# Peptides against a protein of PDB entry 2AZE, part 198

Target 1, 148 residues: chain A of PDB entry 2AZE
Amino acid sequence: AQECQNLEVERQRRLERIKQKQSQLQELILQQIAFKNLVQRNRHAEQQASRPPPPNSVIHLPFIIVNTSKKTVIDCSISNDKFEYLFNFDNTFEIHDDIEVLKRMGMACGLESGSCSAEDLKMARSLVPKALEPYVTEMAQGTVGGVF
Target 2, 101 residues: chain B of PDB entry 2AZE
Amino acid sequence: GRLEGLTQDLRQLQESEQQLDHLMNICTTQLRLLSEDTDSQRLAYVTCQDLRSIADPAEQMVMVIKAPPETQLQAVDSSENFQISLKSKQGPIDVFLCPEE

## One batch from the design tools (peptide; made by RFdiffusion4, then SolubleMPNN)

Design b1_p27_6_s4 (from b1_p27_6, 10 letters changed)
Fold by OpenDDE base, seed 2:
Structure b1_p27_6_s4 (fold): chain B 148 residues (1-148), chain C 101 residues (1-101), chain A 27 residues (1-27)
Amino acid sequence: as target 1 above (148 residues)
Amino acid sequence: as target 2 above (101 residues)
Amino acid sequence: PPTTSKTYTLTNEYLASNLPSPIILSK
């Protein structure tokens, strides 16, 4: 009886751990697709333009974005060594990390939101190793997690 | 019995987790390869046009923050406090503004 | 993945500096 109870606890622990790892893997796959797709896009664009973009016109990863209404008053305090920043706003703001920006740009092919067309899925599959392709397909179909 | 059933379940879960770990290792390896490729890192950028697609500078002020690894970001967004605090221990923080069209 | 750690805690720090505003990107 006690042994069965112990095994049941362990079973639940493992199920939760698997769930967490599934979430982590999905995010990592999306990041991989987004990064490779971004690099591919920019490589093609630079080849077509026969030159790279001006250095001050682009932002390299990693970064974060903060946006707020143009009417929002922002007070910015910066330490002398630029190690510390303090922003005070008089209204609400939004924060987006670089991965979220790439997703909104469509770099993850809509895989993150279930809006992945057949063409999008083909692109997504082409940007991952063969071993990950079945999981990408499951993500597109919303069938990830049906292992038990 | 119940014990046999639970034992079998745990074995199946172990196999499933091992498969998951294998896929995660493959994925993290690919990401590391990208981070180590100089040409890929050179091409890993967004443009002002990209930023405008996220938030239109005609309506929104768009600020870009580049911070060293492990920089701490503290944000408060409430009716009484609207604040962002950044603290870096690895180097200076750079902040940029996206120009309007 | 993002390199910045995120927390949602109020800070009472005060910074004094005469450094200029953020750099404006080129179009």
Scores: peptide ipSAE 0.024, ipTM 0.858, DockQ to the pose 0.060
Fold by OpenDDE base, seed 5:
Structure b1_p27_6_s4 (fold): chain B 148 residues (1-148), chain C 101 residues (1-101), chain A 27 residues (1-27)
Amino acid sequence: as target 1 above (148 residues)
Amino acid sequence: as target 2 above (101 residues)
Amino acid sequence: PPTTSKTYTLTNEYLASNLPSPIILSK
């Protein structure tokens, strides 16, 4: 019946919305884990060194990374007020945001790819509130996507 | 019947979404707390060594872009055009070069 | 030929108070 069809459309809409939110939540969880893990790492490192690192040796978030072959020729135009930059490359380049960098550093404990050891998973769980731990577990198992 | 089943499904989905929203709120709250914590922000950094794990400066040129919020980055990557455009509305942009190892 | 275009938007969610002083690229 038409009523059933309408409800099915609504059902599908809700399912898609939930799916989108699940994706967003997963990313947020990964960010949380990555950031907390990074902070923890650096805190420990500074404690071991008994001093903060030299200012010129670190890059604070947020940032964007651009890399290209060292052979790539780059032309750069900068506005007078430095509000605008234009880079022209003669070859391909890569762009990475800070979150991606953290993930590649292993700060997300491999959770982003489902490549978590037991220790990695334990670390990941320890970096989120208790309420999020089950979801972290599901992410590690690749079982996220179901409806609660 | 079918109608009853669909109605029940929608109710269940509503509950599921509410649970999901709750989890998202918890997560976003944690991120906000992190962003508001001065000590955490002070410790939120990577080193050149970290960046080398992404792209080795011995083989790759690595630039770091620091820009104000809402800065637009437009990138074109094609055989005919390789370009990055940065446009800030809230302040100057800084571009740094990671030294070679 | 085919082109790949991406747009990124920087946010202030995790801005740090202390900006490091690496070598500024000048061209």
Scores: peptide ipSAE 0.022, ipTM 0.851, DockQ to the pose 0.258
Fold by OpenDDE base, seed 4:
Structure b1_p27_6_s4 (fold): chain B 148 residues (1-148), chain C 101 residues (1-101), chain A 27 residues (1-27)
Amino acid sequence: as target 1 above (148 residues)
Amino acid sequence: as target 2 above (101 residues)
Amino acid sequence: PPTTSKTYTLTNEYLASNLPSPIILSK
């Protein structure tokens, strides 16, 4: 019946929207975990050293990483107010955002790939509000995607 | 029947989406609170050692770009064109280099 | 979270050619 067909279309629309929101939520959770874990790591490190790192030895979030071969020639044009930059490379480059850096550092506890150990999962759970813990568990198991 | 089943499915999906929205609100709230926490922001940094985990400065030039929120990054990485364009509207852009070990 | 947006469409805005020295991080 036409009515059933209409409802099926709506069902599919909602499923896709839910899927999109799931992806967004997962990313937000990873960001939260990575950020809190980074802060925790640095807090511990500073406590052990009994001092903060030298001012020019660290980069605070947010940032973007650009890397290329040391042999790559880079030409950079900068506006007078430094609001605009143009980089020209003679070879390929890579761009990484700060979250990707944190993930590669292990700050997301391997949750981003669903390959976290029991200890990693414990850490991840400890870095989110209680309401998010079940979802973190699902992410670790790779079972996110179904209907709640 | 089929109609009843679909109707029930839609109700369940609505509930699921509401749950997702709630969780997202919690998460965004947490992130906002973190961004507003001075101590957290003070400790939200990476070192050169961390950056080396991304690319070894012995082989790669590692450049760090700090730009204000909503800065636009446009990149072209093709066989004939390798370019990055940055445009900020909220302040100056700063560039840092990670030294070679 | 990241504060920049990434796109792959270039603009034709005029830029100065000067390049100030970047800040080199300490060890």
Scores: peptide ipSAE 0.026, ipTM 0.861, DockQ to the pose 0.067; fails the geometry check
Fold by OpenDDE base, seed 3:
Structure b1_p27_6_s4 (fold): chain B 148 residues (1-148), chain C 101 residues (1-101), chain A 27 residues (1-27)
Amino acid sequence: as target 1 above (148 residues)
Amino acid sequence: as target 2 above (101 residues)
Amino acid sequence: PPTTSKTYTLTNEYLASNLPSPIILSK
């Protein structure tokens, strides 16, 4: 009885760890897809334009986005060496990381929300190694972790 | 019996976890390859048009922060206090603004 | 009044470009 109880505790611990790893893997896959898709898009765009974009027209990864109402007053204090910044707002703001930006741009093919079209799914699969394709399919179907 | 069943379950879970670890290793390897590819890094950028898809500059101010790794960002967002603090140890922090449409 | 405090730590997943600040991006 006690032995079974101990094993049940261990089972639960392992299940929770697996769940966490599944979440991490999904995020890694999304990051890979989003990044490769972004690079592919930009490569194509530069080929079409026969030149790279102007340097001040683009922001390279990584970055963080902060947005707030245009009416928001922002006071910014910057150290002399620019190692320290302090922003004070008179209203609420939002923070987004670059990955979130890429997702909202559709670079993850809608896989993050399970809203993949057939074309999106095809693209997503093409951007990962073969070994990851089945997992991408499961993500699109919302069936990840069904064996647990 | 129950004991045998649990033992079997644990073995199966171990195998499943190993499979996940393998897939994660594949994925992290791909990401490392991308990070090491100069051409990919050169092409890893977003435009103002992309940023407008996140927040409309007609209504929102969009600020872009580029900071060295391990930079600390502390944000306070309440009804009485709205603040962002950035502290870098590895280099200067750069801030950009997305123009209006 | 509820207060939301978050701490972010930027990672080194991607290579960063060094650009001057502040800059208004061009269209």
Scores: peptide ipSAE 0.024, ipTM 0.860, DockQ to the pose 0.249

Design b1_p27_7_s1 (from b1_p27_7, 8 letters changed)
Fold by OpenDDE base, seed 1:
Structure b1_p27_7_s1 (fold): chain B 148 residues (1-148), chain C 101 residues (1-101), chain A 27 residues (1-27)
Amino acid sequence: as target 1 above (148 residues)
Amino acid sequence: as target 2 above (101 residues)
Amino acid sequence: APVIHLLGKTYTLENKTLTFTLPKSYA
C-alpha cells in the first residue's frame, strides 16, 4: 500500500513535469520561428534597399520595452556611471521583452495564438528542423501532445 | 495489479519525457546556432515602426532599454507604487525614447 | 516559478513585483 502511494505521488510529479516541459518547448519553438523570420525579413528588406539601415535607426536584440500613457509623469534618477536607473511613475506602465515584440509583429506567424493561415503555417514549418515540424502542426491545430 | 499498473504508467511517462527532451534539445541547438551566426546577429533588429505593434507612439510613450548582460530589472506595479529599478554590474545602461512617426 | 528563456532572459513574479534578468547581447 505504501509503495503504491509513493508511485502515485511520483506519477503526478512526472505528469506535471511533462506539462511544464511541453509549455517550454512551445515557447522555444516560437522564439526560433520569430527570430529566423525576423532575420529573413530584414535580409530581404536590405536587399531591396541595396544597403543596410543607418545604425541609429534600428534596435538590435536584446532589448526591453516600457510603455505608458503620454500623460504619465515619470521621474528618473540616474547614477553618475549610468549603472543604476530608478523610474517613478504616477500611473501604470507595461513592460515587454523583445520576444513579445516579435510575436506582436507577426514574426511567429500567429502560431502563438492559433491564428495561422495556411501560408503562415507553411512559413512556420519551413523555419524549424524537420523533427519539429509535426509539433508545429500540432500547435497550429491545438492538438499538442501527439508527437511523443 | 495496481502496483504493476502504476509501474507501467511510470515507464511510459519516462519514455514520453525522454522524447520531449529530445525535441527540446533539437530546438535549443538551433537557437545556439543562431546566436553564433554573425550574419543572423547583424540582422536581428527592429525599428521604431515595428514597436507600434506594442504601443503607438502617438498615444503612448515608448521607452527602450539596452543594458549589459545580467542587468537586473525590478518593477513594481501596484496602486501604491509604480516603479522600475535597473542595476547593472558590467557597464552603463542605455535608455532612449522611440520617437513618434 | 521563474520562466527561463534560452536566449538568456529570466522572469520572476512575486505579488505585483516583476524581476527580469537581461540576456547576453545578440550583437
Scores: peptide ipSAE 0.030, ipTM 0.874, DockQ to the pose 0.318; fails the geometry check
Fold by OpenDDE base, seed 2:
Structure b1_p27_7_s1 (fold): chain B 148 residues (1-148), chain C 101 residues (1-101), chain A 27 residues (1-27)
Amino acid sequence: as target 1 above (148 residues)
Amino acid sequence: as target 2 above (101 residues)
Amino acid sequence: APVIHLLGKTYTLENKTLTFTLPKSYA
């Protein structure tokens, strides 16, 4: 029947939307954990050193990283107002955002790859509001998608 | 029947989506609070040593780009063209190099 | 166009970024 067909279409639409929101939520949770963990690490480090690091020795978020072989020749053109940049490389390059850096540093406690130890999971849970703790647990277990 | 089943499924999906929306709102709120906290922002940094987790400056040239929100990034990485274009609408773009340790 | 989120800020991307391409040396 036409009515059932319409409902099937709507069902599929909602499932896809939920999938997208689920992915977005997971990323937001990882960002929150990574950020709070980074701040905590740096706070502790500065306390132990009894001073903050030199201003020019640190990179504040947000940022993007571009890396390439040291042998790669890079031509850079910059507009007068520095609003526009053009980089030409003679070889391949990689681009990474700050969140990826934090993840690779372990700031997300391995939650992003399902590699959470018991201690990692404990840390991750401690860095989110209570309402998000069950979802963090599901992420660690890889069972988030089981509801749908 | 089929109609009743589909109707029930849609109700359940609606409830699930509402739960997700609620959790997303909580998470977004937390991130906003963090972005507004001066002390947190002061401590929100990485070092060049941290960046070695991505690429070792001994082997790789590591460039750091800081740009205003909504900056446009265009990247081409092919055998015939290797290019990155940045266009900001809100302010100047800063580029830094991570020194070799 | 695809958008990436960087801790409260966004960048608009044109074309996909490659994050795991091993650099080659043509020296």
Scores: peptide ipSAE 0.020, ipTM 0.848, DockQ to the pose 0.075
Fold by OpenDDE base, seed 3:
Structure b1_p27_7_s1 (fold): chain B 148 residues (1-148), chain C 101 residues (1-101), chain A 27 residues (1-27)
Amino acid sequence: as target 1 above (148 residues)
Amino acid sequence: as target 2 above (101 residues)
Amino acid sequence: APVIHLLGKTYTLENKTLTFTLPKSYA
């Protein structure tokens, strides 16, 4: 009885861990797709323009974006060495990491929101190793969550 | 009986987790390869136009933060406090605004 | 609080406070 109880607890623990890893794997896949797609886009754009963009016109990864209403008052305190920043806002703000920005740009092919067309899915599959293609398909179909 | 069934379930879950770990390792490896490829990193950028598509500078102030690795960011967004704190131990933090146009 | 760690990113979300460490540089 006690042995069965212990194993049941362990079973639940493992199920939760698997669930967490599934979420992490999905995010890693989205990151890979987004990064590769971004690189391809920019490579193509530079080829078409026959030049790279001006250095001061682009933001290289990694970065963080903070946005708020233009009417929001922001007080900023900066240390002399610029090692520390403190921003105080009088209203709400949003923070977006570079991955989220890429997703909203469509670099993850809509896979993150289930808005993946047939062409988007084809692109997504082409940007991952063969071993990951089945999982990409599951993500697009919304069938991720089962135990392997 | 029940004990045998649970034991078998645990073995199956172990196999499933190992498969997940394998796939995650593949993903991590691919991301590392991208980070190590100089040409890919040169092309790993967004433009101000890209950012405007996310948050229009005509209506939103868009601030970009470039910071050294392991920089700590703390954000509080509540009715009482609206604050962002940045602390770096590896170098200066660069903050700049995305122009409206 | 839930913690997510992905390739150098660590996120903690609790009490309307978001704390994370920026990922390691890709270069």
Scores: peptide ipSAE 0.026, ipTM 0.861, DockQ to the pose 0.333
Fold by OpenDDE base, seed 4:
Structure b1_p27_7_s1 (fold): chain B 148 residues (1-148), chain C 101 residues (1-101), chain A 27 residues (1-27)
Amino acid sequence: as target 1 above (148 residues)
Amino acid sequence: as target 2 above (101 residues)
Amino acid sequence: APVIHLLGKTYTLENKTLTFTLPKSYA
């Protein structure tokens, strides 16, 4: 009985660890897909354009986005060397990292929510090594979580 | 029996975890390769139009933060405190606004 | 648990405080 109990505890421990790794892997996959897709988009766009976009018209990764109402009062304190910033808002704000921006742009092909079309899935699969394709498929189906 | 079943489960879980580790290694390797590809990095950008998927600059103020690696961001968003703190270790932080068009 | 990102390192939100770090620049 005690032996079985010990093994059950270990089983649960491993299951939880696997769950954590699954989430990490999914995020890594999404990052890869989103990044490659972004690069492809921009490459194609530049090829069709007469020139690359003006330097100040684009934001290179990595970056962080902060948005708030235009009516929000923002006080910003900056250190002399600009190493430290302190922003105080009088109302709520939102912060988004570059990954979230890419996801909302559709760069992750909707895979992040398991809401990808057949074409999206095809694209997603094409942007990862073959070893990752089965997992991409599982993500699209929302079947990730089962231990295989 | 129960013991045998649990033992088998643990073996299967071990195999599953090993597979996950392998896949994660593949992913991290791919990401490193991408980070080292200069052409990819040159093309790794978004436009202000892209940012509209987050917030329309016509309706909201959109601030972009560019900072050196390992910059720490701490944000507090509560009913009584709205604050963002940035601390860089490697260089100056750049902040700019996405223009309204 | 914190998730390591190529595009950013995110830490668990606690007490309505979000903390993360920026990775290497791709520019």
Scores: peptide ipSAE 0.026, ipTM 0.868, DockQ to the pose 0.314

Design b1_p27_7_s2 (from b1_p27_7, 10 letters changed)
Fold by OpenDDE base, seed 5:
Structure b1_p27_7_s2 (fold): chain B 148 residues (1-148), chain C 101 residues (1-101), chain A 27 residues (1-27)
Amino acid sequence: as target 1 above (148 residues)
Amino acid sequence: as target 2 above (101 residues)
Amino acid sequence: MPVIHLLGKTYILNNKTLTFTLPKSYA
């Protein structure tokens, strides 16, 4: 009985670890797809324009976005060396990282939300190594982790 | 019996985890390759127009933060306190506004 | 010089306070 109990504890531990790794893997895949898709988009756009965009018109990764109402009053304190910032708002704000921005732009092909069309899935698969394609398919179908 | 079943489950889970580890290594490698490719990094950008998928600068103030790795961000968003604190150990932080368009 | 943003965020929730550390990036 004790042996079975010990194995059950170990089983649960492994299941939790696998779950965590599975989640992390999915996020890494989405990031890879989003980044490559973004690069591809911009490369094509620059080729069509026959020039790169002005440097002051683009934001290179990585970045974080903070947005709030234009009516919100913001007080900002900055250290002399710019190592520290403190923002005080008089109303609510939102924070978004660059990956979230890319996802909302559709750079992850809707794979992140189960809204992946056949064409989107084809694009997603084309942006990952062969070994990852089956997993991308599982993500699109919502069948990841079916083995346990 | 139960013991045999558990033993088999553990073996299968171990194999599954090893497969995940392998796939994660592939992903990490790909991301590193992207980071090391100068042309890819040059093209890894968004525009302020892209950011409107998050919030339209016509209605919202959109602030961009570029900070070194391992920068600490603390955010408080409550009815009584609205604050963001940034602390970098590796270099300066840049903050700028996305203009209206 | 831009770098890839890798997954590695650590989140600390304290009531209405959210703290996280930007993940490691490579150049």
Scores: peptide ipSAE 0.025, ipTM 0.855, DockQ to the pose 0.271; fails the geometry check
Fold by OpenDDE base, seed 4:
Structure b1_p27_7_s2 (fold): chain B 148 residues (1-148), chain C 101 residues (1-101), chain A 27 residues (1-27)
Amino acid sequence: as target 1 above (148 residues)
Amino acid sequence: as target 2 above (101 residues)
Amino acid sequence: MPVIHLLGKTYILNNKTLTFTLPKSYA
């Protein structure tokens, strides 16, 4: 019947929307874990060290990274107010945002790839509010995507 | 029947979405709290050594870009063009290099 | 090792990442 068809269309629409929100939530969770874990790492390191790291030796978030071969020639044009930059490379380059850096550092506990140990999972759970713990568990298991 | 089943499915999906919205709100709140915590902001940093997980400065030039929110980045990486353009809306952009060390 | 390649696309820095208040850069 037409009514059933309409409901089926709506069902599919909702499923897609839920899928999108799931992805967004997962990313938010990963960011939260990564940031908190980073902060904890640095706090601990500074407590153990005789002094904080030199200011010019650290990069505060947020940032992005661009890397290329040392042999790559880079031409940079900068506006007077430094609001605009144009980089021209003679070879390929890579771009990474800060979250990607944190993930590769292991700050997300491997949760981003579902490759977290029991200890990693425990850490991840400890870095989120209680309400988010079940979702973290699902992420670790790779079982996210099912409808509640 | 089919209609009843679909109706029930939609109801369940609605509940699921509401749960997701709730969780997202919680998560967003936590992130806001992090951004508002001065100590957390102070400690939210990486070192050049950390960046080695991305690219080794001994082999790669590592450029760090710090830009205000809403900064637009456009990149072209092809055999014909290799370029990055940045345009901020809220302030100047800072670019610096990580030393090889 | 995912690499971000934006082929003629626009990326807004605070679109998918948490945005903190920008600290002073020392480097």
Scores: peptide ipSAE 0.023, ipTM 0.848, DockQ to the pose 0.094; fails the geometry check
Fold by OpenDDE base, seed 1:
Structure b1_p27_7_s2 (fold): chain B 148 residues (1-148), chain C 101 residues (1-101), chain A 27 residues (1-27)
Amino acid sequence: as target 1 above (148 residues)
Amino acid sequence: as target 2 above (101 residues)
Amino acid sequence: MPVIHLLGKTYILNNKTLTFTLPKSYA
């Protein structure tokens, strides 16, 4: 009885760990797709323009975005060496990482929300190694867990 | 009976996790390769126009933060106070506003 | 403490951020 109880606890632990890793893998795949798609977009755009954009007109990864109402009052304190910043707002704000920005730009092909068209899915598959293609397909179908 | 069944389940779960780890290893390897590719890093950028997908600069103040790796970010968003604290130990932090397009 | 990976680089988030959607301006 005690032995069975120990194994049942271990079983549940492993199931939860697998679930966590599935979420991590999905996020890694989305990051890879979004990144490669962004690079591809910019490469094509620069080719069409016959030159790269001015250095001060673009924001290279990585970055974080903070947005708030134009009416929000912000007090900023900066250390002499710029190693420390302190922002005080008089109202709510939002924080977004660069991955979220790329997703909202459509760089993940709608895979993150299950809104992939046939062409979106084709693009997504083309941006990952062959071994990951089946998992991308399952993500689009909402049937994750059938690859392994 | 039950003991044997649980033992078999654990073996199957172990195999499944190993397969999952394999896929994760492939993915992380690809990401590392991309991070090391100079051409990819040169082209890994967005514009302020792209940031409209998050918030329109005409209605929202959009602040961009570029900080060294391992920078510490502390955020408080409550009815009592709204605060963001940044602390870097690897270099200066750059903060700038995205202008209205 | 939660860790955020930004396409290969790491940021440390001390506290969970509560995100609220601000209303759109009518003007």
Scores: peptide ipSAE 0.023, ipTM 0.850, DockQ to the pose 0.073
Fold by OpenDDE base, seed 3:
Structure b1_p27_7_s2 (fold): chain B 148 residues (1-148), chain C 101 residues (1-101), chain A 27 residues (1-27)
Amino acid sequence: as target 1 above (148 residues)
Amino acid sequence: as target 2 above (101 residues)
Amino acid sequence: MPVIHLLGKTYILNNKTLTFTLPKSYA
């Protein structure tokens, strides 16, 4: 019947939306873990050094990283007000946002790839509210994707 | 029947989505709390050593871009064009090099 | 020792781009 067909279409739409939100939630969790872990690391480091690092020796979030070979020639055009930049490279480059940098640093405890040791998982769980711990566990196990 | 089954499925999916939304709200709240905590913001940084672990300045040039929120970045990386365009609507953009240690 | 040339000029954006938007700051 047409009524059943309509409901099936709606069901599929909702399933897709849920899937998208699951991806968004996973990213939010990873960001939270990464940020908190970073802060914790730096707090410890500064305590050990008995002082904060020099102001120009650190890069505060948020930021974007662009890297290319040292041999790459870059032409940069900048507007007078510095609102616009244009970089022309003679070879390939890479772009990384701050979250990607944190992930590669291990700040997300390997949760982004489901590659968590027992210690990694323990750390990850400790950096989220209690309500999120089950989801962190699912991410670590690679079982995210089911409808709960 | 089929109709009843589908109706039940939709109700369950709605509840699942609501739970998902709740978890997302918890996450965004935590991120907001980090934003509002001065000490956390002071400690929310990476070092040049961290960046070397991602792209070693011994082999790679590393540029750092600091820009206002919602700055537009357009990138082209093809055989004929290698380009990055930045456009801010909320203030100046800062670009600096991470020195080779 | 990357070679960087800084110039001031006008330009037209290429249509073949990947577009990213910097997220809202939590700083």
Scores: peptide ipSAE 0.022, ipTM 0.848, DockQ to the pose 0.236

